Peptides against a protein of PDB entry 2AUS. Designs and how they scored, part 20

Target 1, 323 residues: chain A of PDB entry 2AUS
Amino acid sequence: ADIKREVIVKDDKAETNPKWGFPPDKRPIELHIQYGVINLDKPPGPTSHEVVAWIKRILNLEKAGHGGTLDPKVSGVLPVALERATRVVQALLPAGKEYVALMHLHGDVPEDKIRAVMKEFEGEIIQRPPLRSAVKRRLRTRKVYYIEILEIDGRDVLFRVGVEAGTYIRSLIHHIGLALGVGAHMAELRRTRSGPFKEDETLVTLHDLVDYYHFWKEDGIEEYIRKAIQPMEKAVEHLPKIWIKDSAVAAVAHGANLTVPGIVKLNAGIKKGDLVAIMTLKDELVALGKAMMSTQEMIERSKGIAVDVEKVFMPRDWYPKLW

## One batch from the design tools (peptide; made by RFdiffusion4, then SolubleMPNN)

Design b2_p30_4_s1 (from b2_p30_4, 12 letters changed)
Fold by OpenDDE base, seed 5:
Structure b2_p30_4_s1 (fold): chain B 323 residues (1-323), chain A 30 residues (1-30)
Amino acid sequence: as target 1 above (323 residues)
Amino acid sequence: MEEEEEEERRRREEEERRRREEEEERLRNV
């Protein structure tokens, strides 16, 4: 999520009509909820599914989905996409994750040896999914981006870890314990980040959502529930983006592929096959799709399919048909 | 042109529906 992407401008004269669409910061409260994502602090105890079901009841919603399962006993950052934004979770599932974990060692190990061995687990690791995972139990490689030891108290090691999606921290701790020669287990786990969602002022509890919904419905105060829900565009901040002309928006919203003439600006470093977000000039999410060209090909070519559109989010009527 | 664009649109709406059902099922099964 911290990858700075350069923005390459292809058409510096492209303007946008202020009367078309609904920018993320200008949505009426009902529309903001329909295109919202909650940065939920999942409590320990319930499943991620039970928590999504409770949010649907609290906010009177038909649909919602989460940006990646947390185990019942695991707390912390669970992005919950609402209503028309529900499908944006596809962008969050492959996103990197951060955790704070408490590892308990089964024997005494010198601190210098703990630090040295844990540093060797930065980079590529071989994992087998746990028995409880629906994922086929084949050996797979995963990336550990960083390990930061926060505290060592005898046999208890508190650490922050940044990992590739679908890295099992319980399995990582087991392998660290084997490498230390004493064995170890995961005592506690909290997820502190899921792609662009982190522990910040946007993190809310189920209790906060009950209160904020009450303040809106009974007292007419929308401010709290508005702040508790992020625009769906937050859920794609970590993706490479392509910004399109107003004349291309309605076509893409009807499920048409993005062609090269529709591009106004784009991020550097897009490769063929990458998941990309198609945006308006007002930073509204139109669709997710698969890049059919590199950034360089999208600059150099005058025609062709730039993005195979896979998931449309924008309603068909927010922008006029200009074809 | 309009008929081919409508057939391509219908095919995409069906692929989006199927992928949504598969994602909702994947979200249910994890």
Scores: peptide ipSAE 0.006, ipTM 0.353, DockQ to the pose 0.014
Fold by OpenDDE base, seed 2:
Structure b2_p30_4_s1 (fold): chain B 323 residues (1-323), chain A 30 residues (1-30)
Amino acid sequence: as target 1 above (323 residues)
Amino acid sequence: MEEEEEEERRRREEEERRRREEEEERLRNV
């Protein structure tokens, strides 16, 4: 999610009408909630599905979904997309994750050996999904992006780990324990990051959501609930983006594919087959889709389908039909 | 309370050890 993507401008003369759409910072509170994502601090104990059901009850919502399951015993960052934003979770499922884990060793190991062996687990690892996973038990490679040892206290090793989506930290710790020759298990696990969502000022508890909803409904104070809910556009910050002309927005909002003439600017490094976010010039999410061209092809070509539109988020009436 | 937590810990460690031996035996036979 920290990959800074260059922005290439294709049409430097493209303007946007300030009267059209609803930029993320200009949504009325009800509309902000309908297009919102909560950076939830999931408590230990409940399932991710139970927590989503509680949020729906607390906020009086019809629909919500989460950006990647946390096990019942695991706490921390759980993105919860609300109402019309519910489908944005598909952008978060493949996103990298960070955890803080406590590993307990089953024997005494010199600290220098712990540090040396844990460093060997940075990079590509072979994993098998656990028996209780709904995922087919096929061997698969996963990336460990980094391991940062925070503390070593005898047999207890506290570490931060950045991983590819669907890396099992319990399995990683088990393999580290085998490589150390003593064995190990996962004592504690917290998720500290899920793509663009991290432990920051936007992280809120279920208790915070109860209080902030009461402040809005009983006291008329919308500020707290507004700050507790991120715009759905936050959930696509890590994706490559394509910004489109005002004249193309309504067509894409009706489910039409994005054609090359509609592009104003785009991120560098888009490949054919990548998941991309289609944005307005006001940074509003119109749709998610599959890139049918590279960035270079989208620059060089005058015509053709640039993006196959898979999921529309923007309402059809926010921008006028200009075709 | 502390003795029951220590017995439950030992029981979990034995169950994890037995599962590990069964998984290592299965991984040697694939």
Scores: peptide ipSAE 0.016, ipTM 0.490, DockQ to the pose 0.018
Fold by OpenDDE base, seed 1:
Structure b2_p30_4_s1 (fold): chain B 323 residues (1-323), chain A 30 residues (1-30)
Amino acid sequence: as target 1 above (323 residues)
Amino acid sequence: MEEEEEEERRRREEEERRRREEEEERLRNV
C-alpha cells in the first residue's frame, strides 16, 4: 500500500468541468453513505459476517461487504464497504496486511535466539492453507515483509508482522515454534492494517456507529457519521490509477471499455493483467478493470483497449454523454 | 489458571497433531 507510483501525463491541456460529478469531499451525507467504506474495529467474538449484518442493521443498509475475513477471536481493522461501494472490497482482498500477534512458546528459549530465528522468517515462506479455509490446500509461497519484536516476557513474544494477502499468522507462529525447537502457538491476534486502512483517527467501533447514527437521526448532527465513513476512493488508494477525460467518463460508467484516447494521465509500472482503478480528473472512482496494456503501451499507442472494465461504481448520469 | 492450562493443553495437542500431519505429508512427497 505504501508504493509511491509516478504519474505520467499524456494530455497536459485536459481540463475538467467543476459542475460534473461528485468529488469524494463534496458528497451529500446520503450519497457519501451510498459510496462509503467503514474502517471498523472488529471486536473479538463475532464472525466478520455477523459484524457486517449488524452494520447493515445499525445504518439501515440493504447491502454491505467486508475487505477480508477475520476469525471470530481476531480483533482489529475490518474494512466494510457500503451499498453501491460493496464491490470495492475486491481491491482490498489482494492487499497486504499487518498484525500484532502474541506468540506463546512451549519452552524456555534465550531472547537472543528468539530474535535471531524470527528475523530468518522475513522474506519468502512456504505455507499450506488450514483445512477450515475455503482455499485449495496446495503448498504456496507467501511474503513476510517485516517482523518487529515489540516485547519478550519469558515465553510470551509480542510482535508486529507485515504480510502478503492470505498469509496465515497461526501457521507462521507454528513454524517459528518448530524452528526454536520448543513449539509455539498463537495466543492473541489483532489486525492493525488492511491495505490503505490502518489504526488511525478513522478507526471506529460498532458502539461508535450506533451513537453516530443516533446523533444524525435524532439530533440532526451529521458530522460524526460523516467522519466515521470513508469515501470508496480510499479503498483503491493502493491500486495503480488511470485518469480519464470528462468525455470518456459517461461511456465507462455505461460499461464501455476504456480506450487509449480517453487517457489523460496514468501511474507508471502498470502491467498487462493488473487490477487498475479508472478515475476522473477530480479523483472520483469510475470503475475497476483489468489492464489490457502496460503503462508503456498506453503511452506509445494512439488506439486500442487499455482497460477491460469489470466493475462500474459511478452512476451513469454524473457526467454527460459526449458521444 | 485451570481454564488457561486446559486451553494451553488443547493448543499443544492441536499443534502435535498438525506436526504429525505435516511430517506424514513430507513422507508422502518423497
Scores: peptide ipSAE 0.018, ipTM 0.517, DockQ to the pose 0.016
Fold by OpenDDE base, seed 3:
Structure b2_p30_4_s1 (fold): chain B 323 residues (1-323), chain A 30 residues (1-30)
Amino acid sequence: as target 1 above (323 residues)
Amino acid sequence: MEEEEEEERRRREEEERRRREEEEERLRNV
């Protein structure tokens, strides 16, 4: 999510009509909710599915989905995409994650040895999925981006860890414990980040959502519920982006593939096969799709399919048909 | 009986050590 992507401009003369679409900052509250994502602080105890069901009840919603399962005992950042935004969670599933974990050691180890051994677990690690995972138990490589030791109290080690999606922190702690020679287990786990969603001012509890919905419905105060819900565009902030002409928006919103002439600007480093976000010039999410060309091919070519459109989010009527 | 239990303990410790060394070497070479 922290990858700064250069923006390459292909058409510097392309303008956008300010009367078309609904930029994230200009959505009426009902429309904002329909295209929203909650940065939920999931409590320990309930499943991620139970929490999604509660949000649907609290906010009177037909549909919602979460951006990656947290185990019942795990608290913290659970992105919950609402209504029309529900399928944006596919962008969050492959995103990096950060956790704060409490590791309990099964024996006494000098602090210097703990620090040295934990530092060796930064980088590529081999993991076997736990028996309880629906995933085939094949050995797989995963990246540990960083390990930051926060506190060491005897046998208790509090640490922050940034990891590739689908890294098992319980397995990591088990292997650290084996490397220390004493064994270890995961005592506590909190997710502090899921792609672009982190512990910040946008993090809200289930209680906050109850109160903020009440203030809106009973007192007519929309400010709190508006701030508690992020625009769906937040859920694609970490993806490579392609910005398109106003004339291409309605076609893509109807499910047409993006062709090269529709591109105004794009991120550097797009590869064929990458998941990309198709955006308007007002930073509205039109669709997600698979890149059929690299960034370089999208610059050099005058024609062809740039993106195979997999999922449309934008309504068909926000932009006029210009074909 | 005590010698067979001690030899089986040593075999398990050596298999566990080899498994750790092969896991550490695989962790370094990726």
Scores: peptide ipSAE 0.000, ipTM 0.322, DockQ to the pose 0.010

Design b2_p30_4_s3 (from b2_p30_4, 14 letters changed)
Fold by OpenDDE base, seed 1:
Structure b2_p30_4_s3 (fold): chain B 323 residues (1-323), chain A 30 residues (1-30)
Amino acid sequence: as target 1 above (323 residues)
Amino acid sequence: MEEEERRRREEEEEERRRREEEREEFLRNV
């Protein structure tokens, strides 16, 4: 999400009608909630499923889903997609994660040796999912993108870690402890990032949501609940984007695959098989789909299926049928 | 001394570049 992907313009004359659609910043509060994602600070204690059930009760919602399970004892960033946005979690599940972890060593180790051994765990690691995981318990490789030691106090090691989705920090700490020769366990864990969601001004508690919903319903003050809910488009900021003509929007919103003539602009570096976000020229999320062409093929070709549309988000009536 | 100090700086700069590339790879996935 922090990397600006290059944007290639295919049709520099394409205009958009300002009367069509609902841009993320112009949605009425009820529509904003219907297409929203909460950057929740999950408390320690409850399951991620219990927290989603509480949000549904607090905000009087029919459906919601989370962007990746946190264990009961783990706190921090839990994206919760609401109502019509619930399926946007499929973009967040494969996204990278950052944690701050406290590792407790079971013996004394020199600080220089701790630093040297932890550096060897950057890169590709072999993990086995725990028995309690719904994931098939096969050995798998996972990336550790970085380890940053924040503090070493005797046997306590505080560190930041960036990891591939589904990396088990408890298993990482166990293997570090084995490599140090003394053993170790995970004392504390907080998730500080989940894709485009991080510890920032958008991070809210369950108590904040109770208060902000009350201010809206009883006092008529919508500002707080509006700020507490991000537009669903936030949940796809990390994905490569394809922007389409106004004339193509209603077809894609009806579940038609995106064809090459509908493309106005696109990100560089799209590969065949990538998950891509199909956007309007007003940065509204129309659909998620699988790229059937590379960026280069989408530029060079005059026709063909560019994106296999897997999930539509936009209502069918926001844009007129122009075919 | 000067050659060891040069080698240390080259190793520190290579380690910094590797950390920047690892962080950029993470940020491409978030």
Scores: peptide ipSAE 0.043, ipTM 0.561, DockQ to the pose 0.013; fails the geometry check
Fold by OpenDDE base, seed 2:
Structure b2_p30_4_s3 (fold): chain B 323 residues (1-323), chain A 30 residues (1-30)
Amino acid sequence: as target 1 above (323 residues)
Amino acid sequence: MEEEERRRREEEEEERRRREEEREEFLRNV
């Protein structure tokens, strides 16, 4: 999610009307909630689905969805997209994850050997999904981006790990234990990151949400609940972006595909088939779609379908129809 | 207490059996 993408400007004269749309920082509280994502600190014990159902009850919501399941025993970062933002979770499912894990070794191993062997698990690993996984039990390659050993206390190894989506940390620890020759198991697991969502000042508990909703409804104080909910645009920060003309926004909001003339600026390194976020010049999310062209093709071509629009988020009336 | 301890033991036994099956599958596929 920290990959800085270069921004290529295609139309340097394109301006945006400040009267149109609702930038993420200018949404009334009700509209902010309708287009919100909570960076939830999931407690250990409940399922991710139970936690989403609790948030819906606490905040009096019709719809919500989570950005990737945490097992019942696993705590930490669970992005929960609200109401009209619910479908933004599709941007978070493929996003990288970070965990802090406690591995317990089943025998004594010298610290130098632990460090050496764990370093060999950085890169591509072969994993098989567990029997109880809803995922088909096929051998698959997954990326381990980094392993950082935080502490070694005898047989207990505390480590941070950055992984590709759908990497099983329990299986990783099992394989590390096999490579060490003593065996190992996962004692504890916390998710510290899910794409753009991390352990920071935006991380909130279920108790915080109860209190903040009460302060809003009973005391008229919206500040806490406003801060506890991130704009849906946060959930697409890690995606390649295409920024469009004001004249193209209403068409895309009606479900029209983005054509090349509508592009003002775009990220470098978009490939055909990539999931991309279509943004206004005010950094409002209009839609998610599939890139039908590379960045280079979108620059060089004067016409054609740039993005196949799959999911519209923006209301049809935020921008005027200019065609 | 007894029902939580029973559930913990059942989870530990299922996890042990699952580790044994995963080990046997690993040793068959390496």
Scores: peptide ipSAE 0.014, ipTM 0.417, DockQ to the pose 0.018
Fold by OpenDDE base, seed 4:
Structure b2_p30_4_s3 (fold): chain B 323 residues (1-323), chain A 30 residues (1-30)
Amino acid sequence: as target 1 above (323 residues)
Amino acid sequence: MEEEERRRREEEEEERRRREEEREEFLRNV
């Protein structure tokens, strides 16, 4: 998520009409909610699905979805996409995750040995999904991006870990315990990051949402509920982006594939097969799609299908048809 | 006493070896 992607400009003369679309910062409150994502602090106890159902009740919503299951006992960052934004969760499912974990060792181990062994779990690890997982129990490689030991108190090891999506921290702790030769288990787990969503000022509780919705509906104060809901574009910040001409927006919003002439600017390092976000020049999410070309091919070519459009988010009427 | 200590050490070494083999199966440094 922290990879600064270079922006390559293909058409430096491309302008955007300020009357078209609804930029993320200029949506009326009802429209902001329809295209919103909550950075929820999930409490320990409920399932991620129960929490989504509660949000739907609190905010009087028809649809919502979450950006990746947290186990009932796990607290912290749960992105919840609302209404028309519900499908944006697909961008968050493959996103990296960060956790703070408390590991309890089943025996005494010198601190230097704990530090040395845990450092060896940075990189690629082989994991088996938990018995209770709907995922097929096949051996799979996962990346551990970093392990930061925060505290060691005898047998209790508090650490921060950045991982590839679908890495099981419980399994990681079990293997660390085996490697230490004493065994270990996961005592506590909190998710501190899910792609672009982290523990920051945008993190809200279920109680905050109740209060903020009340302030809006009863007192007419929309400020709190507006701040509690992020624009759906937040959920794609970590993806490679392609910005398109105003003349291409309505076509893509109708489900047409993006062709090379529609591209104004794009991120470097797009590979064929990558999930990409198609954006307007006002940073509005039009669609998600599969790159059919590399960044280099999209620059060098004058024609062809650049992106196979898989999921449209933008309404068809925000931009005029110019074809 | 000496045979029980020897057997305990042999079991501890065999368990250590199994833990090392399990560790190598899970740790592929790339």
Scores: peptide ipSAE 0.000, ipTM 0.265, DockQ to the pose 0.011; fails the geometry check
Fold by OpenDDE base, seed 3:
Structure b2_p30_4_s3 (fold): chain B 323 residues (1-323), chain A 30 residues (1-30)
Amino acid sequence: as target 1 above (323 residues)
Amino acid sequence: MEEEERRRREEEEEERRRREEEREEFLRNV
C-alpha cells in the first residue's frame, strides 16, 4: 500500500463535469453507507463472520463482507465492506498485512542472538503446508517485508511484522523458535494493517458503531457515522489506477471493457494480468478489472482493450450514456 | 509430546479451515 505509483497523463485536456457522479466527499449519508467500508477494530473472541453479522444488525444492512479473516483470538484491523461495496474485499484479500505479535520462547536466549536470528527471517521464507493437507505439499514461498523488534522481556519478544497475504505468523514464530534452538509459540497476535487500512483515526469498535448509529437515527447527527465509514475507494488505494473520460464511464458501468481511447491518466508499472481499479476523474471507483496491456502499451497504442472489466461498482445512471 | 501433537493438529485443522474459507470468499467475491 505504501508504493507511491507515478501518474502518467495521457490526455491533459480531459475535463470532468462536476454535475455527474457522486465523489466520495459528496455522497449523501445513505449513499455513503451503500458504498462504504468500515475499518473495524475486531475484538478478540468472535469470528470475523460473527462480527460482520453484528455490523449488519447494528447498521440495518442486507449485505456486508470482510477484507480477510482474522482468527477468533486475533484482534485488530478488519475492513468490512458494506452493501454495494461488499465485493471490494477482493482487492483486500491479496493485500499485504502487518501484525504485532508476542512470541514466547521455550528457553533462555541472549538478546543479541534473538535480534540476529529474527533479522534472517526478513525476505523470502519457505512455509511448509501441514502434513495432512490433501492438496499437493508444494512448499510455498512468502515474503516477510520487515521485522521490527519492539520489546524483549526475557522469553517474551514483542515484534511488528509486515508480510505478504496468506503468511502464517504462527508458523513464522515456530520457525524462529527452531532457529533459536529453544522453540517458540505465538502468545498474542494483533493485525495492525490490511493493505490501505491501518490503526489510525478511522479505526472504530463495534461499540462506536452502535453509538454513532444511534446519534444519527435518534438525534439526527450524521457526522460520527459518516466518519466511521470510509468510502469504498479507500479499499482500492493500494491498486494501480486507471482514470477514464466521462464519456467512457457509462459504458464501463454497463460492463463494457475499457478501451485505450477512454484513458486520461494511469499509474506507471501496470503489467498485463494485474488487478487494476478503473476510476473517474473525480476519484470514484467505476470497476475492478484485469489489465490486458502494460502501462507502456496503454500509452503507445491508440486502440484496443486496456482492461477486461470483472466487477462493476458504480451505478449505471451516475454518468450519462454518451454512446 | 502428546499435548504438543494435539496443539499442532488443532492448528493444522484451523489453518486448513482458514484456507478453505479464504478460497471460498475469494470465489464468492470474484
Scores: peptide ipSAE 0.017, ipTM 0.398, DockQ to the pose 0.022; fails the geometry check

